# Designs tried in a protein design run: peptides against a protein of PDB entry 3PBP. Part 9

Target 1, 203 residues: chain A of PDB entry 3PBP
Amino acid sequence: LNEKDLNLILNKSLVMYESLDSTTDVIVKRNVIKQLQFVSKLHENWNSRFGKVDIQKEYRLAKVQGPFTINPFPGELYDYTATNIATILIDNGQNEIVCVSFDDGSLILLFKDLEMSMSWDVDNYVYNNSLVLIERVKLQREIKSLITLPEQLGKLYVISDNIIQQVNFMSWASTLSKCINESDLNPLAGLKFESKLEDIATI
Target 2, 203 residues: chain A of PDB entry 3PBP as posed
Amino acid sequence: LNEKDLNLILNKSLVMYESLDSTTDVIVKRNVIKQLQFVSKLHENWNSRFGKVDIQKEYRLAKVQGPFTINPFPGELYDYTATNIATILIDNGQNEIVCVSFDDGSLILLFKDLEMSMSWDVDNYVYNNSLVLIERVKLQREIKSLITLPEQLGKLYVISDNIIQQVNFMSWASTLSKSINESDLNPLAGLKFESKLEDIATI

## One batch from the design tools (peptide; aimed at target 1 V15 E115)

Design b1_p19_1_s1 (made by RFdiffusion4, then SolubleMPNN; from b1_p19_1, 10 letters changed)
Fold by OpenDDE base, seed 3:
Structure b1_p19_1_s1 (fold): chain B 203 residues (1-203), chain A 19 residues (1-19)
Amino acid sequence: as target 1 above (203 residues)
Amino acid sequence: SDLEKNVLEAVGRKIESRK
């Protein structure tokens, strides 16, 4: 990973962070904080050109069986722990995909059929059953962070210790978006939910 | 597939929720 690429990631991460407001979902806020923390560690020389960001402590995710459930939940992941979560927009109409990583190196892509309302506070636990499994991507590496870019729809950047990979799911997400927006399920017939994985850079 | 069916049903629910 060269300096130019790092700066780009930092800039995009900052832009995303600045877009957060009081109405932003808690899990989204936490994800943004986590990615900024990770990127800041990668950047040996923080460029003042991007400004100062408010970095909070990292939050670890408990097992996904906590604040929400996945339907169906992959049985193979039952004994593993969720490590990161991200929300990726797939269009400009508020359709989004939720991504959860696990400590076995798996990434699951989830569809929200209903509005999510989750609490990470043990005293105010909210159970949600509105996440549906779309795809499991086996990366077989320790996932350190999940990064999204506001202007890049349907793309997720997965950062491990030595590599940044892009997961592009617009191959199916574009159709999914169309179905939702047009209230027509027909285009979903025969659709393959297979994302494209590409190595972006070594760290 | 079971997965396709589940996604289809979920999308259906999403569509209905917007009406």
Scores: peptide ipSAE 0.568, ipTM 0.937, DockQ to the pose 0.350
OpenDDE base, seeds 1, 2, 4, 5: peptide ipSAE 0.568, 0.566, 0.564, 0.567; ipTM 0.935, 0.939, 0.935, 0.936

Design b1_p19_1_s2 (made by RFdiffusion4, then SolubleMPNN; from b1_p19_1, 9 letters changed)
Fold by OpenDDE base, seed 1:
Structure b1_p19_1_s2 (fold): chain B 203 residues (1-203), chain A 19 residues (1-19)
Amino acid sequence: as target 1 above (203 residues)
Amino acid sequence: SALEENVIKAVKKKIESRK
């Protein structure tokens, strides 16, 4: 239902845009336009790159006994259901981070430790059976959609309620990418895997 | 932390898989 949610957000943004008139403050008008453009781009990207997210498939994936393994799997999430999945590029090569959201409002960021070709189908089904937990981000919100933009490395947009948030993990992903590409583990020593969370827009 | 160590091990594994 992620597409439906994005459509709703887009519609709300459009209504807000249409409410602008000649008496509207210039700053407000510009902000609304920027917001609309942003949401529109997210929507277009979602439609072009990602199909419908099957919650059942994602739940199956998140199961301890599912077709893939997450190590370690947070015990607190055993009773919760996966709601969304996304893959985020961290460089111009093939290094990626996998993100899974849960109905408790948690995001987990995962690393693929094998070069084996991860096949993604239209439904974002992850066939790679080896994933390592990097970070858990607790949003404590109902996560409706996960959106990524190819031109924005290491950034994930989370749509929940009436808020769009950005999760930026380039603080550690840049180092991770370098380590992989250069086959050097030394820069990982002492690295903190803590992402930055920022509110982008309210709609 | 244990989590950090696991990530390092995973990266090592990936690097080795490319060789």
Scores: peptide ipSAE 0.599, ipTM 0.942, DockQ to the pose 0.271
OpenDDE base, seeds 2, 3, 4, 5: peptide ipSAE 0.587, 0.598, 0.596, 0.595; ipTM 0.944, 0.941, 0.942, 0.941

Design b1_p19_1_s3 (made by RFdiffusion4, then SolubleMPNN; from b1_p19_1, 9 letters changed)
Fold by OpenDDE base, seed 4:
Structure b1_p19_1_s3 (fold): chain B 203 residues (1-203), chain A 19 residues (1-19)
Amino acid sequence: as target 1 above (203 residues)
Amino acid sequence: SELEENVLKAVGNKIESLK
């Protein structure tokens, strides 16, 4: 996930927000609002770090199949600000995990579900959580940056003021990859989504 | 857990999207 991707997500989230009306399910409204707040906070932080990005405010409005949202959005993170975002490859194919850090020192690991699609038939509107929460890792430190290495699958390096830590989620991501590639969900049964945290170096 | 169920559904959706 890069700046362009973030902008795309923001735009999509805005479109979703504008699609809400009085008949929209309360849960959907809540999730979309949370998503918008989340993405806005991400964008604010991203712009401060990488420079201002021009976001096209004018867009074509249409009904969308499935609002772009994180499910579940951790309630504890609702008032916190996202600080960093990274995409980590979990295999040599197309499968990846999205990681977002927050200013409370939390990391969330997300799986990208279905892309939202334009719906030209309002009757076909289906709520879909496009980002699914897999794991929350509480580091309880100020996260300065997230680093990934393309040759190291399922590994994220978290840089704080005094330490570099490795988050290794291949314990579950390998199974996830296998399930997708083999079109078999059975191996996911009973799988624990717990990443390994290791101190790599002091700064 | 609810989280596990959500992940299962998401992976299922991903699989279907690739067919």
Scores: peptide ipSAE 0.532, ipTM 0.929, DockQ to the pose 0.451
OpenDDE base, seeds 1, 2, 3, 5: peptide ipSAE 0.529, 0.523, 0.527, 0.527; ipTM 0.929, 0.928, 0.929, 0.929

Design b1_p19_1_s4 (made by RFdiffusion4, then SolubleMPNN; from b1_p19_1, 10 letters changed)
Fold by OpenDDE base, seed 3:
Structure b1_p19_1_s4 (fold): chain B 203 residues (1-203), chain A 19 residues (1-19)
Amino acid sequence: as target 1 above (203 residues)
Amino acid sequence: SELEQNVLEAVGKKIESRK
């Protein structure tokens, strides 16, 4: 049990939410809202320092597998449904990782080889074929929310019913960022794409 | 591995897109 970390997540989530504006991507808005909803619920049960955050709008994924394709897509996930999506910055530039969760308890980490422009709205579905699979992380739990913190590069927080876990992929993302920024693929040779999992708090 | 090769190609594509 780590109340300090929970408070930090809540605070950072609020800051992130406040940074949203009318030009913010719909996917980002949806993710932030879901983050606040679940983090607020967790905080209510643990700590009253920040109070409950009231979120009026709720969003669901418009498409079962999102408005994109993944190359390659794990065959085991064809029968499962995407539940959450998040974008994680890996440097101070334009490089980012996309994470999608599934109802089997899996996370997939994806690389955007092109700039992603998509909508999750049913009437405004945009198909994108520029996502490449980097890693599959099997958590084997019901994933309620994915949380990213603006000041924490290459880190993803996964909230389930009874636990908050941190996924840290800077072990490989730092190299990836360097390769892109320096236009040199050599450092990718022999690189293992294995993220680190850490339990932050039991709830 | 196939995974490594796919990522390598993707990163290459990204690099080229910025030139």
Scores: peptide ipSAE 0.570, ipTM 0.937, DockQ to the pose 0.332
OpenDDE base, seeds 1, 2, 4, 5: peptide ipSAE 0.567, 0.558, 0.562, 0.569; ipTM 0.936, 0.939, 0.939, 0.936

Design b1_p19_2 (made by RFdiffusion4)
Pose (drawn by RFdiffusion4):
Structure b1_p19_2 (pose): chain A 203 residues (1-203), chain P 19 residues (1-19)
Amino acid sequence: as target 2 above (203 residues)
Amino acid sequence: SEHMEIIKNAVKNKIENNK
């Protein structure tokens, strides 16, 4: 955990602690407070020279959160099954797109709009487990796998049956991160959220 | 469009969560 990232989760933790009011669900309030306490303890034991911190076994036992809401979910896909999931980096600030494969050779590019709180005990804990559909890409080929190269932002390799295709969504993803970082929604107006699809090779 | 409004709302939520 480098210094930049350590401070990022600390500040996110502080924003949520302040975001607490009385209507806030008791279980959620507990987790937000626990998150702040935990992230603070990490900050106290962080070894700056190695950029690492030890984590006791107690804090590693966490229960799953979900299911995430996928809004708006495409109606056709109720007849199909999800195959793969990939994560693609948009910028240098941990901003990402979640990608999901389906039986129909389709791809949904998702964005997480709500900040999750950490949770350890709560069963079936859902809260800000929210994803939003940005785009859908139908390759009409059997998608056998998804691959990413850390060196290339906003690009995803999709291995179909005899083709390796590259879905390139930096056309809109670059603007998306700018508005997130500049807190200005206007550049999104009019942007067509269409990814450049490109055949890389025959396999 | 409705879809565009959803995207803007989602980005708006992300921005609010960063404040």
Fold by OpenDDE base, seed 4:
Structure b1_p19_2 (fold): chain B 203 residues (1-203), chain A 19 residues (1-19)
Amino acid sequence: as target 1 above (203 residues)
Amino acid sequence: SEHMEIIKNAVKNKIENNK
């Protein structure tokens, strides 16, 4: 996930939010609001770090993807601000996990079931979940930065004030990758989405 | 679990999207 992708998500989220009315399904409303909150916090974080990011003035939705939401999204994180974002490759192909940190010390590991694209010429949309929460890791630390190493699949390094920790999610990501690449969902049965946390070094 | 079903559906969607 990069600046461009974030802006795209934000634009989509804004459009979704603006489309809400009294006839909108309650579940959809909730999901849209949650997504907007999440993306807004990401955007705020990005702007604070890299300066203001321009958001397209005209909002359109792609027919193929439509509006997307994060499902599920931990309700408790609505009150917290996203602090960092990283993308971690899980195989040598194109499968990746998106990680977002929050100021409560949480990490969320997200899966994108669809590529983020938007056609700004399209007015109608189909509701979809484009980001899925796989796991929440509670570090309970102020996360300063997230680091990934291209040669280390499924590993995220979290830098806090006094420690560097490794989050290794290959325990489930390897299976996930296999499922995607082989077009077989069977290996997901009984899979536990629990990352391994290891202290790497004190700072 | 519901969570697992959500993930399965997402993976399914990804698979279909990759075709």
Scores: peptide ipSAE 0.636, ipTM 0.949, DockQ to the pose 0.462
OpenDDE base, seeds 1, 2, 3, 5: peptide ipSAE 0.634, 0.633, 0.635, 0.636; ipTM 0.949, 0.949, 0.949, 0.949

Design b1_p19_2_s1 (made by RFdiffusion4, then SolubleMPNN; from b1_p19_2, 10 letters changed)
Fold by OpenDDE base, seed 4:
Structure b1_p19_2_s1 (fold): chain B 203 residues (1-203), chain A 19 residues (1-19)
Amino acid sequence: as target 1 above (203 residues)
Amino acid sequence: SHMEQIILDAVGNKIKSLK
């Protein structure tokens, strides 16, 4: 098994988990959960052995485009180090949220307010990429990896030493997407930027 | 709040960039 294969298995397991509902046979549900736990444990061990953060391809592309600034950067995080990064789609278009984890167990959810020019056109080259802080989620645990599934909008899976948690921010991201797509800021008034945390499985 | 205004401005900037 290589890291790619392990990630694939993990993703498949997560998809299977999300397919479970109240009508699912109890035995099937238990088996899926056990499999998810096992794969997650393997994934954790893999990350610890190789010290490699699975950086999403999108982040690699973004990093090549120059320095990133996070505004406002939480003062409490000045002394901490970023450990993982992920990009999560919030609609079927181009809108996405960037998530960065820190070694204090915090997640920050970020919005990119400047359009990334995929073109290396000098005229459209953004030298300074601004990331705006939307929400800070304090998990207070060592984050081993961040997993996203393309078919699951606004959902981030966080793997730590003993648990897999789902961060669901569609409560505000759906409104954000709507505002962008409709060019209307009014729905953002009074919106609470608070993600939902759910325990998926204990490792 | 100050944070809300920052987010509003950011979304506004994004919208402008798409026009």
Scores: peptide ipSAE 0.548, ipTM 0.934, DockQ to the pose 0.264
OpenDDE base, seeds 1, 2, 3, 5: peptide ipSAE 0.544, 0.544, 0.544, 0.544; ipTM 0.933, 0.931, 0.929, 0.930

Design b1_p19_2_s2 (made by RFdiffusion4, then SolubleMPNN; from b1_p19_2, 10 letters changed)
Fold by OpenDDE base, seed 1:
Structure b1_p19_2_s2 (fold): chain B 203 residues (1-203), chain A 19 residues (1-19)
Amino acid sequence: as target 1 above (203 residues)
Amino acid sequence: SHHEQLILQAVQNKINSLK
């Protein structure tokens, strides 16, 4: 995700939050609130590091079809702040993994399954989770930055105070890519979603 | 597991979105 994408997600989250009423399902409300909090924290961190992103006001005139949520969201991360976000390509077909870091030293690896559409019809809402948790990696370090290299598929570089680590998730991402490209879910059966962590360099 | 089912569903959704 880039700045533009983050801004869009924030706008969508705000619209979704504003759409909540007394008749909204409790689970939906809870998820939307959690999502908004998550995105807001992410946005705050982004602004602090890279400058403020202006929120488009046009969202107030429209509705988003369904909520944008992470499923499942680790409950223990609710009290922590998202610090960095990165998107990692896993193939040449624009399949991506979204990574978010938290100030507890956790990384979550997410798969975006759906894109939410803007709706001008208030009655036309479809509620969906658009991000699915694949893996949580606990580094127990203060994460300063996330780096990706376009030529290195399924690899994320995590910079901490004293070390650069590589998170390599091609062990499962290659299978994921294959499943998408071949329209076959069978290879995912029994797949272990565990990334390889390797120390690259001390700093 | 429930988590596995969520992943499977997500991948299926992605596949469907590309059709």
Scores: peptide ipSAE 0.629, ipTM 0.946, DockQ to the pose 0.484
OpenDDE base, seeds 2, 3, 4, 5: peptide ipSAE 0.611, 0.626, 0.628, 0.627; ipTM 0.948, 0.945, 0.945, 0.946

Design b1_p19_2_s3 (made by RFdiffusion4, then SolubleMPNN; from b1_p19_2, 7 letters changed)
Fold by OpenDDE base, seed 2:
Structure b1_p19_2_s3 (fold): chain B 203 residues (1-203), chain A 19 residues (1-19)
Amino acid sequence: as target 1 above (203 residues)
Amino acid sequence: SSMEEIIKNAVGNKIKSLK
């Protein structure tokens, strides 16, 4: 098995898990959960053995200029290092949320208000991606991996040492998507930007 | 709230960028 194959199996397992409902046979449900646990454990072991792709330090730097700017940046995260990044679709169009994890166990959910800005500084070409902080989720655990599934809108799966958790932010992301698509900001009034956290399986 | 205003501005900017 290579990493790509493992990710594919993991994704399939997660899809199967989400398909479970009250009408699902108990044996089937149990088997799906066991499979998910097994694959997740393999994924964790794989990451530990072969290493992770490090996220560039620039992602956390609240620089006025650079490839990525996060505003406002949580001051508490200044001394911490970004560990993972993921992009989550919130609709079937072009709207997405960016998630960055940190080594303190925090997740930040970010909105891209601008795709790209270009500036010239003397002879230097500088581009900026503007990211706006929406929510900080404190998991207080070492985050090993972030997994997204294209067919599961507004859902992020977080793998740590002993647990898989689902972060569901469709409670606010659906409204956000609607506002963008309909060019109407009114539905944002009084909206709470609080994601739902659910334990999926222990590893 | 301050956060609400920030988000509204961001969404507004996104909408403008799509026109």
Scores: peptide ipSAE 0.539, ipTM 0.934, DockQ to the pose 0.293
OpenDDE base, seeds 1, 3, 4, 5: peptide ipSAE 0.535, 0.538, 0.538, 0.535; ipTM 0.930, 0.930, 0.933, 0.929

## One batch from the design tools (peptide; aimed at target 1 L188)

Design b1_p20_1 (made by RFdiffusion4)
Pose (drawn by RFdiffusion4):
Structure b1_p20_1 (pose): chain A 203 residues (1-203), chain P 20 residues (1-20)
Amino acid sequence: as target 2 above (203 residues)
Amino acid sequence: SIEIRKQVGEYLIEKMLEEE
């Protein structure tokens, strides 16, 4: 955990602690407070020279959150099954797109709009477990796998049956991160959220 | 930043529903 990232989760934790009011669900309030306490403890034991911190076994037992809401979910895909999931970096600030494969050779590019709180005990804990559909890509080929190279932002390799295709969504993803970082929604108006598809090779 | 991300999500949801 480098200094930049350590401070990022601390500040996110502080923003949510302040975001607490009385209508806030009791279970959620508990987790937000626990998250702040935990992230604070990490900050106290963080070894700056190594950029690392030890984590006791107690804090590593966490229960799953979900299911995430995928909004708006494409109607056709109710007849199919999800195959793979991949994470693609958009910028240098941990902003990412979640990618999911389906039986119909389709791809949904998702964005997480709500900040999650950390949770350890709560069963079936859902809260800000929210994803939003940005785009859908139908390759009409059997998608055997998804691959990413950390060196290339906003690009995803899709291995179909005899093709390696590259879905390139920096056309809109670059603008998306700018608005997130500049807190200005206007550049999104009119942007067509279409990714450049490209055949890389025959396999 | 969290609030703007929520707003981006709302904007994208409205845009995708209009395209239906």
Fold by OpenDDE base, seed 4:
Structure b1_p20_1 (fold): chain B 203 residues (1-203), chain A 20 residues (1-20)
Amino acid sequence: as target 1 above (203 residues)
Amino acid sequence: SIEIRKQVGEYLIEKMLEEE
């Protein structure tokens, strides 16, 4: 990934964001926004390295509130391209995990640590611009798409060339949800953030 | 609450940094 490529991806993400309207599916809206946030962060990291600003910061700020952060970001992924974004509900409330796939076959699972997700029907939507890395899952496959089912909490379906795999992170997400909902951090102690991977079907 | 989410985030960051 070079600067030019990153700029192209960012531009594409911005265009996608601008294409959002009232008829856009909620999942699509979320994905586009999260993509924009992610790519924006990558761009910021790139700019910090080279002291360049190719994309007008004012434009970003006009469209998306404030700066974006992903922390920590796996160093190995800096040279790879994000391919898909998904948001997975982990409870029947507003708690959700963001997943980003990369062209190296990695998935990163991310936590939004600023605020709960808001409804798209609410005027003056506030963007959550902070994401925290929970887990990296290495599939070592070309990821074609990410699918989530609202009725299946903490489950992500990954479609590759020849297989559909399920990533189930309820082993830790249930605890995470509990911690948030009960405002108690104690259950996180000793918790392993390790998702279960299962082959679902051959394509 | 926003506060607990922030705390969770901080915990996660610390944990990940320790594992690196």
Scores: peptide ipSAE 0.584, ipTM 0.918, DockQ to the pose 0.510
OpenDDE base, seeds 1, 2, 3, 5: peptide ipSAE 0.577, 0.583, 0.568, 0.570; ipTM 0.915, 0.919, 0.910, 0.924; seed 3 fails the geometry check

Design b1_p20_1_s1 (made by RFdiffusion4, then SolubleMPNN; from b1_p20_1, 13 letters changed)
Fold by OpenDDE base, seed 1:
Structure b1_p20_1_s1 (fold): chain B 203 residues (1-203), chain A 20 residues (1-20)
Amino acid sequence: as target 1 above (203 residues)
Amino acid sequence: MLETKQQIGKLLVERQLAKE
């Protein structure tokens, strides 16, 4: 997780929050608020550990990128804070999975079902970046960092205090990639979105 | 491709809601 990525998510969450009005669906409003709370806490934690992030400079840039929503957001995670984010490639065509870690030791794997079209039209800034929950992986450990290797598709390395673990989701991500690239959802029928967790090294 | 991603997203949401 780098400061830039965190700021990007924060800015997007802020924009989404600002877009809420009295006509907004209650569920949408709740999700946006919870996301903002999550990202804000993450930002506070980041600032406390790594110093002040200049949110204002990036806020102007992030206005261009639109808000993010996670759907459905796991209710159990409402009281927890996001700690890390990573993007993992699943193929050479730039399909990717987003992973967010929480301070309860949970990982959520997310699918970008809407690509941000950079609409340069200042007036039609209704960019809703949707992230869809694929899987929640519960680690009974404090997550320090997330690492991805560009040469290793569908693999996430989770660093905790005493161990490095690999989350391998190619069991379903290969099928997902194929579905995207071939525009065929049939292979998703009956597919289990269950990642493999493996201990790699003791620290 | 964009439409496919949207359809996948919808399917994934439905699956998560069915687990609750």
Scores: peptide ipSAE 0.627, ipTM 0.935, DockQ to the pose 0.573
OpenDDE base, seeds 2, 3, 4, 5: peptide ipSAE 0.626, 0.617, 0.626, 0.624; ipTM 0.934, 0.938, 0.936, 0.935

Design b1_p20_1_s2 (made by RFdiffusion4, then SolubleMPNN; from b1_p20_1, 13 letters changed)
Fold by OpenDDE base, seed 4:
Structure b1_p20_1_s2 (fold): chain B 203 residues (1-203), chain A 20 residues (1-20)
Amino acid sequence: as target 1 above (203 residues)
Amino acid sequence: MLKTKEQIGKMLIERRLAEQ
């Protein structure tokens, strides 16, 4: 997930929010609001790190496409602020996991079940309208940064105040990659989406 | 491949919903 992806998600979430009316189902309203809150918090942190983004220009582009949804979003995290985003490669192709950290010390690992063509051309603008929750990892630490190394597949480094931890999800990501590449979901049956957490270094 | 990702996504959603 990069700045463009985040902006697209935000804009889609805004469009969805604006589409809400009195006839909209209560559950749908709640989900859209929660998604918007989540993405807005992500964007706030992104802007703090990378500078102010002109959302208005991108918002106009987002109106042409369908809604974005994180499915399911952990209810416990709706009240927390997203702090960092990272993208981790799981193979040498293009399969990747999106990670988002929160100020409660949680990480969520997300699957892009739709491909995004980041065309900023209005006429050919294609969105990823979905991120799927794979796993929530609770670190119970203030997460300062997320680091990924391109040569280290399925590994995320989490920097906290006093420690660097590695989240290794190759236990399931290797199977996921295989399933994608082979177009066979059978190996996912009974697969546990449980990442390994290891302390790497004290700071 | 694209359809596979969508199917994976659906399966993952269904699993998470069942765990709640």
Scores: peptide ipSAE 0.576, ipTM 0.924, DockQ to the pose 0.541
OpenDDE base, seeds 1, 2, 3, 5: peptide ipSAE 0.572, 0.576, 0.575, 0.566; ipTM 0.922, 0.924, 0.926, 0.928; seeds 2, 5 fail the geometry check

Design b1_p20_1_s3 (made by RFdiffusion4, then SolubleMPNN; from b1_p20_1, 15 letters changed)
Fold by OpenDDE base, seed 1:
Structure b1_p20_1_s3 (fold): chain B 203 residues (1-203), chain A 20 residues (1-20)
Amino acid sequence: as target 1 above (203 residues)
Amino acid sequence: MLETKQKIGQFLVEEQLAKQ
């Protein structure tokens, strides 16, 4: 994640929160609030570690459009703070998995089921951000950073205090990529969404 | 492609709900 990407997600989450009213479905309202809390905490953590991000300029240019949700959001993570986010390629740059880390040591792997059309063009702001939970990976460690290598498909490197671990999700992501590209969901039936965790190096 | 992603999203939601 760069500062720009985090600001973008925060602005989206703020817009979603502001769109909530008394007629909003209770589940949608709850998910939007939780997302805003999550992204706000990410932003606070980012600002504390890397300096102040100027969200205000981008927020003023953002027109209020459509929800950002994680569905289902793991209930156990409601009280925890997101710490890092990464995007991992699963094929030749067409399909991606989003990973978010939490301060409990959890990783969530997320699918973008809607294309994020963020035009920050003043004239054509299109906002739709839906994220679907694929897997929760529990690491019994404090996560310092997430690293992805563009040449390594479906691999995420997790840096903790004393170790670098690899999360490899190509066991299911290769099938997922194929399903997207071929417009066929049949191979998903019976697929286990279980990533492989491996210790790479001691720090 | 967009419709396929939406259907995959729905499938994944159902898989998570079935684990609860």
Scores: peptide ipSAE 0.643, ipTM 0.943, DockQ to the pose 0.558
OpenDDE base, seeds 2, 3, 4, 5: peptide ipSAE 0.632, 0.642, 0.641, 0.641; ipTM 0.946, 0.945, 0.943, 0.943

